# Peptides against a protein of PDB entry 6GMG: the designs that were tried, part 73

Target 1, 331 residues: chain A of PDB entry 6GMG
Amino acid sequence: DSDDRVTPPAEPLDRMPDPYRPSYGRAETVVNNYIRKWQQVYSHRDGRKQQMTEEQREWLSYGCVGVTWVNSGQYPTNRLAFASFDEDRFKNELKNGRPRSGETRAEFEGRVAKESFDEEKGFQRAREVASVMNRALENAHDESAYLDNLKKELANGNDALRNEDARSPFYSALRNTPSFKERNGGNHDPSRMKAVIYSKHFWSGQDRSSSADKRKYGDPDAFRPAPGTGLVDMSRDRNIPRSPTSPGEGFVNFDYGWFGAQTEADADKTVWTHGNHYHAPNGSLGAMHVYESKFRNWSEGYSDFDRGAYVITFIPKSWNTAPDKVKQGWP

## One batch from the design tools (peptide)

Design b1_p22_2_s1 (made by RFdiffusion4, then SolubleMPNN; from b1_p22_2, 11 letters changed)
Fold by OpenDDE base, seed 5:
Structure b1_p22_2_s1 (fold): chain B 331 residues (1-331), chain A 22 residues (1-22)
Amino acid sequence: as target 1 above (331 residues)
Amino acid sequence: AEENARRAELINEAGREAEAKA
């Protein structure tokens, strides 16, 4: 029960974390120990370590989304999301492929759609766009200058995003970021902000007006990226889990992984930070654990999900929640 | 608060599967 959620206690600022435990290519620790690591590595504001505040600890206590929340400074809105979908593969597999033994047509189509997404290309697209945005931010001291720079960068690259409406999440994302407006954040100065990335795993079959088969096996047409831009319309994502296919089966609504702004060029070497569940040390779920996973382990996801999106948001450059290099585990 | 609580509850099973696969 969500009622069992507890805010982790404060950790002394100078308390070093205990060693993480390896778990199938991941580094794992209890949430309290992650707080210790976070204070040592990620807490810095203007170069000074900070104790994780009660509010931040409360955000963190929500599990996987809490990791993204505490590091981004806001609850994920998922408005600026990217993915890569191979439409030709999808069409060809539907035409030439066959359902497996015991697989329904709907199950087959859902699976083929899932397999037609390329997580690596989706991530690469988000990184590309984040890089363009960062260049546009660098010397822009007001939003108008940022937008002008962004349009110029997109034009130079012949990027389809240049054709997006001015009200598009792509152009409005910065102005809609709370930390951009904060005096101790961006203070309305784009050059004080940087683009960061997180990922969300979720279920495509969320439309309650759709067939039961789509809710059970996925909606092949849902949450596809727009051609050329890679933008995913996330407006229909309502955190609805996959429908059970058998009695007693349950699925989780989403997973979130924090990447930030790592500069590692090899996607497979990038580190994704995520949590298992909300913190319930006195409940049946137990204490929250935090995982630092390589991209392969993150992008694999779970059967609960058939979509992955890579989302861009912004944080102040003065924050160290998105460093250029993330080390997996401790020490 | 309630919406956030529901969002937190649904993350729980993915973690269990991760633990089971771990």
Scores: peptide ipSAE 0.028, ipTM 0.670, DockQ to the pose 0.057; fails the geometry check
Fold by OpenDDE base, seed 4:
Structure b1_p22_2_s1 (fold): chain B 331 residues (1-331), chain A 22 residues (1-22)
Amino acid sequence: as target 1 above (331 residues)
Amino acid sequence: AEENARRAELINEAGREAEAKA
């Protein structure tokens, strides 16, 4: 019950975190201890550490989305999302593959579609685009200069994103970022902003007008990236979970992982920060835990989800919520 | 199954409330 959600208490600014616990290649801690780490490492604005505000603690208390929310400064809109889908693999497996024993045709098609997404290539595409955006942001002191730089960069790379409409989330993402307009944020200066990445896992079979099989086993045609750009239309994502396949079965609606702006070239060494559930220390679910996972552990996802998207947004360069290097766990 | 169900309720309610507050 959402009624059991509690905002974590304030932590003293100078309180050091307790050691994280290793868990299957992840570093795990309780939310209060993450707040301590966050204050020591990620809270810095203009080089000065900050106590996590009550508002930020409230955002964080929402679980996996809360980690992305507190670090990005806004609730995820998921408008600028990227993925990679191997169409040839999908077609070949559908044609030449066979359902497993006891697997229905719908289950088979849903599974083959899920397996045709490449999480690493999707992540790499988002990183590539974020890099282009960061170059375009550099020395751009107004939105017009940023957009001109972006178009030039895309033209030089022969990137299909150059053909996107001016109203596309790709070009409008910066102007739609609240922190870009804030005096203590971007102050309408693109050069004060940087591109950051988070990931969302979700279910493809969200269309209530579709077949029950698609809702249970996935919609093979839903949430595919556009050819050339890698853009995913997220407009149909309404946070609807997978439908139960058996009585008593239940699935979660989404998972969010925060990457930020790490410069580690090896995807496998990148760190993804995420939460398990909303903070309910007095409820049946218990206290919220925060995980720092390597890419392998993050990208594996859960059976609840058959789609992964890598989303670009922006934060002020003065924030340290997306440092170049992220260390897993504590110390 | 039970763990997933508990997690599902947690994320759904939190996400919907967060969306309503955003």
Scores: peptide ipSAE 0.026, ipTM 0.675, DockQ to the pose 0.637; fails the geometry check
Fold by OpenDDE base, seed 2:
Structure b1_p22_2_s1 (fold): chain B 331 residues (1-331), chain A 22 residues (1-22)
Amino acid sequence: as target 1 above (331 residues)
Amino acid sequence: AEENARRAELINEAGREAEAKA
């Protein structure tokens, strides 16, 4: 029951974290210890450490989404999402491939679609776009200047995003970011903001009007990136989990991983921070745990999900929730 | 399998609450 969720208590600002534990190639810790790390490493505003506020602790307590929420400063809207899909592979496998023994046609199609997504290329696309955005932000002191810079950068790179509508999530993302408008944030100055990345894992078969097979095994046509841009229409993502294939089976609705603005060029060396579930120390679920995973461990996902999207949002440069370098675990 | 099932139920409720609060 969601009623068992508890906001983690405040941690003293000077309290150092306990060592993280290795868990399946990840670094793992309890949420309270993550708060300690967060205060030491990520809490800085204008170069000053901050205690995680009650509001931030409450956001964090929501689990995987809470990690992204506290670090981005807003609940994920997922509007500016990128992925990579190999259409040729998909078509060829559907045409020439065969269902495995015991695999239904719908299960086969869903699996082939899932396997046709390239998580690394999707991530690289998001990083490329974030880099373009950051260049456009650097010397822009109003939104108009930012948009003009962005269009110029895209034109120089011959990027298909240059053809997006002015009202698209791509061009509207900055102005729709609350921290951009905050006096102590961007203060409507694009040059005070930076692009950051998080990832969402979710289920494709969310259409309740679709076949039961699509809900159980995935919708091969859902949440594909647009050619050239890599943009994913996330408007149909309603946080609906995979439908059970057998009685008593249950699936998770989503997973979120925080990347931020790491400069590590090797994708495999990047660190992704995520949570397991909401914090319920006195409930059946127990305390929330936070994981710091390498890209491979993050991108593998779970059987609960057949889509991964890499989302761009913005935070003030004065925040240290998205540093250039992230270390896995503690110390 | 059991750990995944338990995790699945948890994220669903937390996600709904978070979405409603946001």
Scores: peptide ipSAE 0.029, ipTM 0.702, DockQ to the pose 0.553; fails the geometry check
Fold by OpenDDE base, seed 3:
Structure b1_p22_2_s1 (fold): chain B 331 residues (1-331), chain A 22 residues (1-22)
Amino acid sequence: as target 1 above (331 residues)
Amino acid sequence: AEENARRAELINEAGREAEAKA
């Protein structure tokens, strides 16, 4: 019940975090302790530590999405999303593979589709695009200059994104970022902004007009990346969870993981920050926990989800919510 | 298993509420 959600109390600015605990190869802590870490490490505006505001604590209290929300400064819109799908693998497995014992045809096709996504290549594509965007931002003092730089960078790399419409999420993402327009943010200066990445896990079978089998086992054709660009049309993602396959079974609507702007070249060494559920310390769900996972732990996901997308957004360079290096856990 | 069950109810309502507030 969302009515059980509580905003975590303020933590003193100078309060140091307690040690994180290991959990399945992740570093785990309670949300209040994450706030302490956040204030020490990620809170900086123009080089000065800030106490997490009541508004930010409220955003954080929403769970996995709250981690991305507080660090990006806005609720995720998921408009600029990337993935990688191996079409040849999918076709070959459908042709030559067989359902497992007790597996339905629909379940088999859904599983094969899920397994045909390459999370590492999807992440790499988002990082590649974010790098191009960051180069375009560096010397641009207005949106027109940014867009011109971006087009030049894409042309130089022979990137298919150069063919996207000017109104596409790719070109409109910066202007649609609230912090870009804020006086204490970008102040309409692209050179004050940087591209950042988060990931969303979700269910493909969200079309209520589709078959029950697609809602239960996945829609093999849904949320595939466009060839060449890697862009995923997220317009059909309505946060609808997987349909139960058995009585009493329930699935979560989504999961969000925050990456930011880490410079670690090895994907396996990157750290992803995410929450388990909304903060309900006095409710059945209990206190919210925050996890800092390595890429393998993040990208594995859950059976609740058969899609992963890597999303680009922007934050002011004056924010330290997306540092070049993220240390897992505390100390 | 227990962690997954707890996640299902929590993220849906919180996410919808958050989206409505945004």
Scores: peptide ipSAE 0.027, ipTM 0.688, DockQ to the pose 0.521; fails the geometry check

Design b1_p22_2_s2 (made by RFdiffusion4, then SolubleMPNN; from b1_p22_2, 8 letters changed)
Fold by OpenDDE base, seed 3:
Structure b1_p22_2_s2 (fold): chain B 331 residues (1-331), chain A 22 residues (1-22)
Amino acid sequence: as target 1 above (331 residues)
Amino acid sequence: AAENARRAALINEAAAEAEAKA
């Protein structure tokens, strides 16, 4: 019951974190200890440490989405999402593959569709686009200059994103970012902003008007990236979980992982920060835990989800929530 | 057992409600 959610208490600014615990190749800690780490490492505004505010602690308390929320400064809108889908693999496996023993046709098609997504290539595409955006931001002092720079960069790379409509999430994302408009944020100056990345895992079979099989086993045609751009239309994502395949089975609605703006070129060495559930220390779920996972551990996901998207948003350069290097855990 | 414990830990119902209100 959502009524069990509690906002974590304030942590003293100078309180050092306790050591993180190893968990299946991840570093794990309770949310209160993550707040301590966050204040020491990620809280900086213009080089000064800050205590996590009550509002930020409240955002964080919502679980996996809370980690992305507190670090990005806004609730995830998921409008600028990227993925990679191998259409040839999908068609070939459907044609030449066979259902496993006991696997239904719908289950087979859903599995083949899931396996046709490449998480690493999806992440690489988002990083490529974020790099283009960062170059466009660097010397732009108004939105018009940013958009002109962006179009030039895309033209030079012969990128299909150059053909997107001016009203598309791709071109409107910066102007729709609250921190861009804030006086202490971007102050309408693109050169004060940087592109950052987070990931969302979710279920494809969310259409209530579709077959029960699609809701149980996935919709093979849903949430595919557009050819050339890699953009995913997220408008149909309503945070509906997978339908149970057996009595008593339940699935989670989504998972979120924060990457930020790490410069590590090897995807496998990148660190993803995420939470397990909303903070309910006095409820059945218990206290929220925060995980720092390597890309392999993050991208593996759960059976609850058959889609992964890599989303671009923006934060002020003065924030330290997206540093070039992220250290996993605490000593 | 460990995988089931992880699944139980991923209930984000409160976040879904926040999204519905936002």
Scores: peptide ipSAE 0.025, ipTM 0.664, DockQ to the pose 0.341; fails the geometry check
Fold by OpenDDE base, seed 1:
Structure b1_p22_2_s2 (fold): chain B 331 residues (1-331), chain A 22 residues (1-22)
Amino acid sequence: as target 1 above (331 residues)
Amino acid sequence: AAENARRAALINEAAAEAEAKA
């Protein structure tokens, strides 16, 4: 029950986290301890540590989305999303592959579609685009200059994104970022902003007008990236979970993982921060836990989801919520 | 499986509330 959600209490600014360590690629700690870590590592505004505000603690308390929310400064809109899909693999497996024992045709097709997404390539595409955006931001002091720089960068790289409409989420993402407009944020100066990345896992079979099989086993045609750009139309993502395939089965609506702006070139060494559920210390669910997962642990996802998207947004450079290096655990 | 099941009910309600507050 969402009514059991509690905002974690404030932690003293100078309180150090209790030690915790990664195990099998994932480090885990209780939300209160993550707040302590966040204040020591990620809270900095203009180089000064900040206590996590009540508002930020409230955002964080929402679980996996809360981690992305507090670090990005806004609720995820998911408008600028990237993925990679191997169409040849998909077609070949559908043609030449066989359903597993007891697997329905719809289940087979859904599984094959899921397996045809490449999470690593999707992530790499998002990083590539974020890098282009960051170059375009660097010396741009107004939005027009940013857009001009962006178009030039894309042209130089012969990137298909150069052909996107001016109203595309790709070009409008910066202007639609609240922190860009804030006086203590970007103050309408693109050069004060940087691109950051988070990921969303979700279910493809969300169309209520579709077959029950698609809702249970996935829609093989849904949420595919556009060729050349890698852009995913997320407009049909309504946070609808997978439909149960058996009595008593239940699925989660989404998962969010925060990457930020890590500079680690090896995708497998990158750290993704996410939460288990909303904070309910006095409820049946218990206290919220925060995970710091390696890419392999994050990208594996859950059976609840058959899509992964890598989303670009922006934060002020003065924020330290997206540092170049992220470490698992404490110390 | 048990961890995912607990997560499912929780995220839906939290997400709906979060979207309303956003």
Scores: peptide ipSAE 0.029, ipTM 0.685, DockQ to the pose 0.560; fails the geometry check
Fold by OpenDDE base, seed 5:
Structure b1_p22_2_s2 (fold): chain B 331 residues (1-331), chain A 22 residues (1-22)
Amino acid sequence: as target 1 above (331 residues)
Amino acid sequence: AAENARRAALINEAAAEAEAKA
């Protein structure tokens, strides 16, 4: 619950952030200072700085999801998600591996499944697809042209996504993006939009009808990417946290990291922006902090999660929430 | 090496979704 959530106050448009610097791949600042940075760096609409609106500050105040929300312009729907899973590794480890000392069979299987996901390859797949989409968006002035371009690009690359149904989230993602339809956004012009990426960490064992072991240790069969496409069916993700394995243990429901549209080719040098929790300056959790983490820091995740997905959505090109270069901290 | 602080990302998603749809 977020009963003690507070919307951060407005920051003057010309207020510079207090300095902060990365340490061990992560830079950290309080949400108010991030708002200052956001106004200086990311707020631009058609090249003009904007004060973060009350609505945007409210979105941001929700924590990790809030960072993605304010930068993408919509609450994450997670419909177009990608991952990479090594089926051969999984099968081999299940066959030839053994539980660690004190590890149950269910815990072993859950761990092996988790370890069979490759965050870097998942991210790379999302970037690949985003690039294809961006090419398809280019010079497409209606959705039909975009879809035709997209199919052509996929055919040229012999990509399995070309075989997706027309109703697939893959093909419907653009039309279902609110900012695409907005007059000051895409205005129904695909060429005014660009693909962006965020990541979600979550728990696989969310099926309440499954065994308690799956809820505690993971469901090895859940949220696997489809072969060839890398698409993950996220429809069963209900933001249910991992079940406690011991009394008093509690797990977080999810984590979100914003990447946007960085052009850095080296995944390890990319910057992921995320929050720690909802803003509760007068509550037990305290003020929200915003992190700017390198990919290694982000992809490491927490024991709370055994799945990572890389999600594609769209924003207007006129927005500067997804610049080609993201810097950690402030001088 | 400094450890990354474990985070608590518990939110009322239902409220957030409702706000997003409003």
Scores: peptide ipSAE 0.027, ipTM 0.692, DockQ to the pose 0.155; fails the geometry check
Fold by OpenDDE base, seed 2:
Structure b1_p22_2_s2 (fold): chain B 331 residues (1-331), chain A 22 residues (1-22)
Amino acid sequence: as target 1 above (331 residues)
Amino acid sequence: AAENARRAALINEAAAEAEAKA
């Protein structure tokens, strides 16, 4: 029950974190201890360490989305999302493959579709685009200059994104970022902003008008990236969980993982920060835990989800919520 | 067991409320 959600208390600014615990190849800690780490490592504004505000603690308390929320400064809109899908693999497996024993046709098709996504290539595409955007931002002091730079960069790379409409999420993402307009943020100066990445896991079978089988086993045609660009239309993502296949079965609506702007070239060495559930220390769910996972652990996801998207947004360069290097756990 | 514990944990009913407020 959402009514059990509690905002974590303030932590003293100079309180050091307790050691994180290993958990299935991840580093795990309780949310209060993550706040301590966040204050020491990620809280800096213009180089000055900050206490996590009550508002930020409230955002964080929402669980997995809360981690992305507090670090990005806004609730995730998911408009600029990327993925990679192997259409040839999908078609070939559907044609030549067979359902497993006890697997329905719909279950088989859903599984094959899930397996046809390449999380690493999806992440790589998002990083590539973020790099292009960052180059376009670097010397742009107004939005027009940013857009001109972006178009030039895309043209030089022969990137299909150059053909996107000016009103597309791709070109509108910066101007639609609240922190871009804030005086203490971008102050309408693109050169004060940087592109950052987070990931969302979700269920494909969200269309209530579709078959029950699609809701239970996935919609093979849903949330595929556009060829060439890798853009995913997220407009149909309504945070609807997978439908139960058996009585008493329940699935989660989504998971969010924060990457930020790490410069580590090896995807497998990148760190993804995410939460388990909303903070309910006095409720049945218990206290919220925060996980710092390697890419492999993050990208594996859960059976609750059959889609992953890598989303680009922007934060002020003055924020330290997306440092070049992220250390897993504490110490 | 660990996966079930996580499923219970990710009931982001709270996130639905956050979306309604955003």
Scores: peptide ipSAE 0.026, ipTM 0.666, DockQ to the pose 0.401; fails the geometry check

